Peptides against a protein of PDB entry 3PUK. Designs and how they scored, part 213

Target 1, 227 residues: chain A of PDB entry 3PUK
Amino acid sequence: ERGLKSVVWRKIKTAVFDDCRKEGEWKIMLLDEFTTKLLSSCCKMTDLLEEGITVIENIYKNREPVRQMKALYFISPTPKSVDCFLRDFGSKSEKKYKAAYIYFTDFCPDSLFNKIKASCSKSIRRCKEINISFIPQESQVYTLDVPDAFYYCYSPDPSNASRKEVVMEAMAEQIVTVCATLDENPGVRYKSKPLDNASKLAQLVEKKLEDYYKIDEKGLIKGKTQS

## One batch from the design tools (peptide; made by RFdiffusion4, then SolubleMPNN)

Design b2_p27_4_s2 (from b2_p27_4, 11 letters changed)
Fold by OpenDDE base, seed 1:
Structure b2_p27_4_s2 (fold): chain B 227 residues (1-227), chain A 27 residues (1-27)
Amino acid sequence: as target 1 above (227 residues)
Amino acid sequence: SSEERKKRAEELKKFNEEAEKKEEEEK
């Protein structure tokens, strides 16, 4: 069953492709490591062609300028991806593309966002955060993009306690993005473990879900869905 | 934080509005 994959694709289609779509216009799409995996998990090249993407390029690779075409950047808000974008548009003489549409998979840190605004504002036609920071696998299975999550969460070393908290927060945030993508407010269930990691994560998720739905533009507090 | 997200949303709205105006002026 492609339930989660279909939901993710539908969200990307609506939030990204439909948002920047112009009739008869083809775009070059730039992807990073995460978004390459994300799109590969939920769509085919034929799907992207239907959305007006002529070619996909890796943002990290050296690319030849195509100055007559606009570029669609679907990237993670990381220093590496942002730096690559800035190289494409940072100099007036070295612009690789006609203009940029930027869609971040998550909240872009102020430091990175300010850097973009200061350097490339004139080249940007759209900037949006779409809040998808997970890889769908199965209908109810997904992978979080939190490096070393297992190591820090299950490390017996007390020196990792602060790092564990950061990882737990990142995991909780990504779980909330899944819920937002699915338009669900699930009840959180967990099994208690000796390290109480599951309980702590559950509490973080619950808190973040509450915060998210309080802010939801629709003002509709959705009741907890049974899962 | 919730407040930071709201602030960012407003900032992005303004940013995109300005970007759209520039695109229209270039036509």
Scores: peptide ipSAE 0.561, ipTM 0.920, DockQ to the pose 0.552
Fold by OpenDDE base, seed 2:
Structure b2_p27_4_s2 (fold): chain B 227 residues (1-227), chain A 27 residues (1-27)
Amino acid sequence: as target 1 above (227 residues)
Amino acid sequence: SSEERKKRAEELKKFNEEAEKKEEEEK
């Protein structure tokens, strides 16, 4: 059974679609590269239609204005995606859509969030971070979406040390989002090869898991579960 | 950090509350 795909879809349905649902209202949904892959992995176009999405558009492409409709932005918190969003609402006369509901797949950096607030706050009806930064595959198999992760993690170049740390932080965060999605607080297990990357990553994951469950939506501290 | 996430959650809550008020005023 494709358990992880179902869980991810259920999370998106509840966290995104149900959150912004209005009776009788259709929305245009804007996706970026990551969220296109994410939705493609766990749902069909028919599912999106049932959730009140009339059409899906790529945020990176030039799009015709549909000023009478609200837009649902389901995007990653990257400068590229955020800049595209800002362009859609940068001018009152050039607004692509009536209003925006924005859902980030992960924590949005303060710099980007502040930029959004300063430029487009009047056009935004909802802004949330839903913490889904992975692509589900079969069952509990998933792929992390961290650009150049392989290169930086395995680069022997000392000049990449700072970048390696950033990548590892991003990977750890994504693993935490998987655990959160599955409602699990697993004990961290890893196999290390010659590089201490696995050990470092495990420590980061443990720390982030602890932090996440201490301040989770329910305010509950979960014990470690078997995985 | 956990503190940063908590702070952001509060900021988003306030942001969304303000957004909802604006939507109600436009109706």
Scores: peptide ipSAE 0.562, ipTM 0.920, DockQ to the pose 0.725; fails the geometry check
Fold by OpenDDE base, seed 4:
Structure b2_p27_4_s2 (fold): chain B 227 residues (1-227), chain A 27 residues (1-27)
Amino acid sequence: as target 1 above (227 residues)
Amino acid sequence: SSEERKKRAEELKKFNEEAEKKEEEEK
């Protein structure tokens, strides 16, 4: 039985490391909070060394320039992570690294993407979105990276309704990334709760799954599978 | 939306193709 961790690692290896691999070339890898957790959950440092990563750095920390080396940014498409990237390459005279390969864990908002293109396009050798926005915990268990999800989803306070909707949207999107990673189109199952959160989330997931598979890389609508 | 994703995929494809050409020219 292939564990979710193995599937996620295989996806990252194929989508990120194999995509930018050059024989004999070592890269510095920059991670944010989410991708640090993600890689820690599905690989070891030795695995990263085998993929040509010499050192891992936290994108949020101040780092010394290594101008002779290319950098692999594996980051979430957040303003914070993008801003850190932009600081590394925003100045032509003070580039932190030789060049950048950028891999986002999810769809990058147009505002951020446009900002990157406008300021750093000459330094970027690759930019991709790999759609992995979850942490594999066990063989069949994953966690979603949605801050305060529990609080907002189960809050009885009506003032949190708007936040709840945003959180559910984010959760639904991340669940779809799991399905995409597993290459499965599952039927959605849920148990109704008094607050109808499960039903709402299920509907969002179903809608997003349908949309995703209509425009997947293969351009094929997949039938429902069991997972 | 599905349309937004499709559009982005096309944009990224073009972007990466241009980046690859630049890298090859630098060799």
Scores: peptide ipSAE 0.566, ipTM 0.921, DockQ to the pose 0.653; fails the geometry check
Fold by OpenDDE base, seed 3:
Structure b2_p27_4_s2 (fold): chain B 227 residues (1-227), chain A 27 residues (1-27)
Amino acid sequence: as target 1 above (227 residues)
Amino acid sequence: SSEERKKRAEELKKFNEEAEKKEEEEK
């Protein structure tokens, strides 16, 4: 079963493709490392063609200008991806594309967002945050994209305590994005172990879920859902 | 935080509205 994949695809279709769709218009889509994996996990190239994407390009690669076409950036809110975007539109004389639609997979830090606004506002036709920071694997299975999560979470070295906390926060945030994508507020269950990592993570998830569903995108309060 | 998300949502709404106006002016 591919239930989660279909849900993720539906989310992307609605939040990204339908949002910037114009009749008869084709776009170039720019992806980074994460979004390449994300789309590869939940759609086919034929699906993207149906959504008005003519070609997919890697944002990190040097690309030839296609000045007559608009670009759809579906990227993570990282300095690397943002810097690549800025290179495409930062110079008036060297714009790679006609205009940009930007969709971030998560909350974009103010520093990066402000940098974009200051440098490229005239070239941007839309900017949104989609809040998908996980890769769907199976119907109810997903993979978190948190670098070195295993190493830091299971490290007995006290020197890694600060990094462990950061990793756990990132994991908790990604789990919340899964819940948001599924439109569910699940109860959290865990099995405690000697390091109590599961308990700590569960607490972080619960806290973040509470914060998230306190006020949703529409200002609605959602109840807990059994999952 | 919920407040930060709300603030960002409002900012993005304004940003997108302004961007749409610019697109219409270019056409």
Scores: peptide ipSAE 0.563, ipTM 0.920, DockQ to the pose 0.522

Design b2_p27_4_s3 (from b2_p27_4, 13 letters changed)
Fold by OpenDDE base, seed 1:
Structure b2_p27_4_s3 (fold): chain B 227 residues (1-227), chain A 27 residues (1-27)
Amino acid sequence: as target 1 above (227 residues)
Amino acid sequence: SLKERLERKKELEEFNEEAKKREEEEE
């Protein structure tokens, strides 16, 4: 039985590194806050070297141009990370790298994607979305990246109801990415609590799982697995 | 939504195909 960390690493290896691999070529890899945590949780620097990464850079930091090397951007689809990418390639005279391979950890909003296409399309060799929006902690434990989830989900203030829905939606989406990564369609179990948060989350997860597997590349609806 | 994800998948496929062609032309 392989732990969640190994599964996540295997997914990243296949979806990212194998996708942009060129024999004898080294790349610079750009990470943001989330992907730094993600890779740190499931691999070592030696693993990245084996995948043709010569150096890791933080996308938020000022970096010197290395114009002869291609860059691998493994980043979250956030305005901050995208803006940093755009600064690297937004001007022909200011290109920091030879070309870019972009892999987003989640669905990139249209506003951001359109902005990239409009300004940097000629510099991009690959653009893909990989659905890994969680951090593996233990063999079967993961952490969701949903800011203020506790506050909004358990807030008794009715004024936070709309925000609660947004948070629940985000959590459900991230749980689906776990299932997708593990290639599982689990039966959802929950314990009822005040405010019915667990039940609502379960329903959202089930709905999103159904939608996900309908569009799965294998074209096969997977049966529910015993969790 | 499901529709948006499907549309994006197609768009990315087209984008990557065009990018590949550009790369081949530069080589």
Scores: peptide ipSAE 0.645, ipTM 0.942, DockQ to the pose 0.584
Fold by OpenDDE base, seed 5:
Structure b2_p27_4_s3 (fold): chain B 227 residues (1-227), chain A 27 residues (1-27)
Amino acid sequence: as target 1 above (227 residues)
Amino acid sequence: SLKERLERKKELEEFNEEAKKREEEEE
């Protein structure tokens, strides 16, 4: 077992590939920038072939229609990725694929979800949120996908205070997805520095963890564990 | 929010159930 990488792969296999598996059927998989990195970090191309993926395509690129094949979209819930999806299915006469299975890496905002429903609901076979918004590196090590996080968190400019809060919120949310993936509710620990960033982040994580486990998939309330 | 997540969970369950029915009818 390769620690966090194995856990993440197992989660993806169960939540995505097993969910849309059909015997003897091949699918085209569409990835964005984040999910390309995510899959590259925890699996090989041979693993994807075993799961019924014939080819991987970049969602941002122009692609030739393959109307007889179904497409698996494993993407982040961003305007850019969603817009690319909508271009594939938005026109009744120019659908690129037979149907779509959509798996978001995180909670999809209502604005984007509503846009999808309004445009191409009939083309979608599945729509799920799998809550993996981090990149596994080593055992118990991961990276977050929060643009400019370092810049805003450590900015001395008071004008960035609002943006700093948004970034901290996003970071906290992604940390919670790690805990959810590992099925753990850890006590939050941090080191104090001249700036209170670590303390603020810890508070946000604790709050979000509490909210998550209130509605756990298993309906179980878990106590704090050591991590 | 917690409320929003609960609502979305229910909405997706219904959405996927309907989608599955369509798939079974078409294939």
Scores: peptide ipSAE 0.644, ipTM 0.941, DockQ to the pose 0.616
Fold by OpenDDE base, seed 3:
Structure b2_p27_4_s3 (fold): chain B 227 residues (1-227), chain A 27 residues (1-27)
Amino acid sequence: as target 1 above (227 residues)
Amino acid sequence: SLKERLERKKELEEFNEEAKKREEEEE
């Protein structure tokens, strides 16, 4: 069995770096908070150099223009990250880079995607969603990135019920991205507790897995695997 | 939703095709 870290790296390599690779060309890569953690978990700087990345920049930081170089944005589809991108390319005269390749870690909301298209479409060479919204820890271990998940899932306050559902949806979506990355459709197993969070999450995961594989490139629903 | 994801898939394909054309014209 391949370690999860190696699988994630392979996915990023094929979906991102191979997709925008041009012989002899170097790019600047822009990362946000999540993708910094993601890449740090599964690769080294030497690996990125081999993929044609000359330097890594934090998208949230003020950066000097490098107008002769293309930029690879590997970012989460959040308002904060998208706004930073828009600042880089929102004005014709103030473009920080020659062009942009954008790879989102998850589905980009229509509101954000529309903003990008409206203001920066001519500067973008690629825009893709690669569906990696987890951090690999060990061979079979990953960490979800869902803020306040613990608080809302275990809160007895009924006023948090709606937020609890949002958190569970986000968790389920991220679990599905793990399965997609591994090209697996696992059977869902859980142990029920008094709050029944595990049961609800399991149901969401199963539903989302079915939806994901319905839109797979082959248009096939895969059977459950042994992961 | 499934519908939204399918629509986005098509939209991105079109977007990237247009982007490729622009790149070919500029370079």
Scores: peptide ipSAE 0.643, ipTM 0.941, DockQ to the pose 0.662
Fold by OpenDDE base, seed 2:
Order: C-alpha cells, then structure tokens, then sequence
Structure b2_p27_4_s3 (fold): chain B 227 residues (1-227), chain A 27 residues (1-27)
C-alpha cells in the first residue's frame, strides 16, 4: 500500500510539474509557508531538480529579478501570497520573471482571482487549482491547516458561532481534498463530543463529498468505502 | 459551493486556452 506521502507527491508531479514541463527548460519555483511544508513532507530537493526546478525561492522574501526565466508559483490562495505574486508582475517593465505558471493548493476566492486577472493576466501561462490543502505526516496521517480551529470549535461563546461555522467549513473542504487525493469516498465515522462538533463536521464532509464526486474531473462516481 | 467550482472550472479552462495561444505566438 502506497503511503499518503507518495500519493501526494504523485499528484503534485502530475498536476503541477508535468503540466508545465518543457524540454530543456528550467524554472524558478516560488513557495509560500504552506507549500514549503507540503513539499518538504513528500519530496527532496533532488526530486525537484529532476522536475526542472533550478532553485526554490520564498515568495515572501525580496528576490532579485531573473527576467530570462519562467517562474512556477505553487502557493496557497491567500491574500498574502497573492499580493507577493502581484508585486512580481504588477508592472510590465519591471517583471521579475519572464512568465508565470500558477498552481493554487485550493479554490482561489473570486476577489483574489479577479485581482490577478485585472493586473497580471498577460504574464500568466497557466493557472490551476490543485486541491491539496493538507500535509501528509505518515502513510495514514495528515494535518489540516485551519487557523484557530481549536479556539473557535470549542468556544462556549455564542458570538463565535459564525466563525465556528467558517472554520468547520474549511476543515470539511480539506478533508474532502484528502479523500479526492486518495481516490476514496469514505463513509464518514465520528465519535460524539459534548459540543457535538464531530457530528456537525461529519455532516459537512458528507455533503461536500457528495458534491465533489458528482462533478469530479474523472467522471467517476464511487460508492462509500472504508478508510 | 458546487456552483462556484463549476463556474471557476470553466473560467480557468478559457483562461488557460487563451494563455496557450499567447505562448504559441511568442515562441
């Protein structure tokens, strides 16, 4: 059985590196905080070299222009990461790189996507959403990246109800990306807690899984499996 | 939402097709 790390790497290789590969061409890869952790969890620098990446740069740092090279942005769809990208291509005369390939780890909000289109569309050779919003720890373990999840989910303050819902929605989305990556449609199982957060989350996951597989890119509808 | 994802999928397909044409013209 292939470990989760291998599955994630295979997905990235196919969806990102193979998608933008050009024979004899080297690219600079830009990473943010999340994708740095993601790639570090499932590959080595030697693997990236084999995929045509000459150097990895942190998108948040000031970087010297390399105008003759294309850049591969593998980033999360956050305001911070998007703003850094926009700074690289905001002016036609001062582009840091020749062109950009952008791969988001998740659905990019319309507000951010529209901002990119309005300012940098002509510099972009490819824009895709990969839907990998988790970090593999081991063969059967992963971590979710949802800020303040614990605080809002376990808050007794009713004023946090709306924020709790947003957090649970984000968690559900990330769980679905795991299932999609593993090509599984699990029957959701949970243990009830005093606040019944597990039940609510399970319902969200089930709903999102159903929606995902109805319109999955592979056109495959799978029955519920055990995982 | 499902609707948003479907709309975005279509939009990205169109975007990437246009980008491909630009690339072919420049190279």
Amino acid sequence: as target 1 above (227 residues)
Amino acid sequence: SLKERLERKKELEEFNEEAKKREEEEE
Scores: peptide ipSAE 0.644, ipTM 0.942, DockQ to the pose 0.601

Design b2_p27_4_s4 (from b2_p27_4, 13 letters changed)
Fold by OpenDDE base, seed 3:
Structure b2_p27_4_s4 (fold): chain B 227 residues (1-227), chain A 27 residues (1-27)
Amino acid sequence: as target 1 above (227 residues)
Amino acid sequence: SLEERLKRVKELKEFNEKAKKEEEEEK
């Protein structure tokens, strides 16, 4: 069996690098906190060089313009990352790079997407959502990045109910990205506990999986699989 | 939601097509 890391790398290679690759062309790649961790978990710098990346830059840092080179933005669809992108291309006279290829790790909210279109559309050569919102750890182990998940899921305070729902939805979405990456539609299993969190999360995952496969590129709803 | 995602798929397709056309026009 292929390790999860290799599968993730293959997905990134096909969805991102192959998508924007041009023979003989080098790009600058911009990463945020999450994608830095993601790439670090599944590839080496030599791998990125082979994919035509000359240098990696942190999107949060102030960077010198390299106006003759195109930039590959592999970032999370967050206000922070998007704002940094907008700073790079928001002013026509102060564009940091020749053009941008943007690949979001997940669905970009309409508010952010609209903001990008309104400000920087002419600078963008490609915009794609690749749906990888997890970090591979081991061959079959991954970690979710949902802030305060533990706190809200186990909070006895009823005032946190709305926050709990948001957190659980985010967790479910990230689990679906794992399934999508592996091209699997697994049955969901959970252990019953005094709290119904596991059951609710399972329901969310199942719903989101169904939605995902309804809109997959093949237009097919896959049956439940075991992995 | 599913509806939102479907909408985005179409929107991105249109966006990328437009971007391609604009790039060709700039050459």
Scores: peptide ipSAE 0.580, ipTM 0.929, DockQ to the pose 0.637
Fold by OpenDDE base, seed 2:
Structure b2_p27_4_s4 (fold): chain B 227 residues (1-227), chain A 27 residues (1-27)
Amino acid sequence: as target 1 above (227 residues)
Amino acid sequence: SLEERLKRVKELKEFNEKAKKEEEEEK
């Protein structure tokens, strides 16, 4: 059964494809490493065709211009992905595509967002953050993309405390995206361990969940749900 | 932070509205 995968696909369909849909229009979709994995986990090429995507391209690769078509960028808000986007639209004379629709998988840092606005705002038809920073594996199983999480979280070296905090912050943020995708506000539970990492992570998750639902577009603060 | 996210929500709203207007003007 593919419960979580279906939920993720439905979210992407609603937040991305339906958002930029135009009757009779086909788009080229640009993906990065993360979004390639994400879409591969929850949809088929036939599904993308039904959503008006004619071709999928890797944003990191050199691509031939298709100046008559609009491009749908579904990418992570990373310097690498953003830089590739900027190369496509940074020059007025050398635009790869007719226009861009940008959908970030998470909050885009101000530094990157400002670069985009300064360089190619006129080429962008829409910019949105959809907050999906995980990959569904099974019906109720997901994976987080936080490099070196294991190493820093379980390091006995006190010198890694600062890095550990950064990693835990990133993990907490991604967990919140799972909750948002599932439309749930769970009561966070944990088991105490010697390093108390679970407790610290739980506190971060709770704080971020509170922040998320305060700004929910639905204007609703949801109560805690059972997970 | 909450403050940063609220700021971004407003910025994106304005950005998208502007983009929509520009697209309509180009037609």
Scores: peptide ipSAE 0.580, ipTM 0.928, DockQ to the pose 0.723
Fold by OpenDDE base, seed 1:
Structure b2_p27_4_s4 (fold): chain B 227 residues (1-227), chain A 27 residues (1-27)
Amino acid sequence: as target 1 above (227 residues)
Amino acid sequence: SLEERLKRVKELKEFNEKAKKEEEEEK
């Protein structure tokens, strides 16, 4: 009955935990605001323990060093989260953990990725982008993490046109991550509205889906799935 | 963009391979 949550958990298990798993090794997992919500929506603490996570820490909080343990960073590619990571590993004398495995929930901007490479590359054992930028609520229900989406999308103020476009782009990207997680290429349906937001969003989703499947692991473009 | 994503895929592959090699050399 909770199909989406199960799928999301399976994706995280495969893409994150299985990817960095070492027999007999425990890790500290660092989460940010988004990934805290994400994991809370699709798993229990007992599930994380089974995956070799001994403790969960908030990346934004001050933490005591545990230098003998490796850290698993499951975080969003935001300046705030990346800055917190950089503080953990930016100085050899101030390294909080033995090493880091970093898993971003989405594409990490070049500016942030370059900062990581320049400062902390030797401390990183793995860096991966897993493309999960949504929160599963129910079997077929999810929420998007796009601030002020409602305001900008429905604003009649022409001054918000550029902001509206950015928001819609972000929404489209997150919808694509849902499709990727479910391994589906849906036919997009929409109803026309006065502001034509639905049509524009649909077009963005379709374009991004095409782009995504061109570079998927199989290198194959999947046909449209009837949903 | 698609081009940027493709570039990143390659970059991450190289990054991870290097990291793995360095880890093995430290053992």
Scores: peptide ipSAE 0.578, ipTM 0.927, DockQ to the pose 0.669
Fold by OpenDDE base, seed 5:
Structure b2_p27_4_s4 (fold): chain B 227 residues (1-227), chain A 27 residues (1-27)
Amino acid sequence: as target 1 above (227 residues)
Amino acid sequence: SLEERLKRVKELKEFNEKAKKEEEEEK
């Protein structure tokens, strides 16, 4: 498959699995709701086995300790997922796994990151943000994980204005992750929609793209490309 | 913001370096 799914998988392979790979070592992988959907959309269980994952566990579920194995946490930077991680390593005597590798799908808020550092730093071997906040679909289509995006964006109620801004910000951020994954800096084009949401979103995307490429791992600011 | 992201990049670098050192010390 040459589409978006293969690109996403390649990104995950290089950013996550290759980053923490050790020869002959198997890991338990912990997933949340989003990353379960993400991996299901772009890989098979056999692919994960090849990457040294022996077992996949749901981070939200109660799990038995496997103290001799290291854990790979591929999770979204949400309070729920982070809290589950903290429960696994919060107590020295009750650590569920030998150590943790944490890979967030997006920028982790300072409040959550600080909480992790304060309580579990000694158990963490790696912490990284990989910026994949979308689900790839067939034919270069993707879906965004922004709750009630349509509802708030098209709400005529002025009381929802603040929520609309939050939603638009989240959408823009996730679109940037698509561009980052595809290694593209596209020229943003849009058609005006009711309430001019498209214009606002385009502006946010352009701004965030600029910010992203300023801090790109390659140290380069890319010119705009076709998309 | 850009400033926040730049700060995080530095923080993660330091964090991971520290973690690596700790792992080496345990061996």
Scores: peptide ipSAE 0.580, ipTM 0.928, DockQ to the pose 0.708

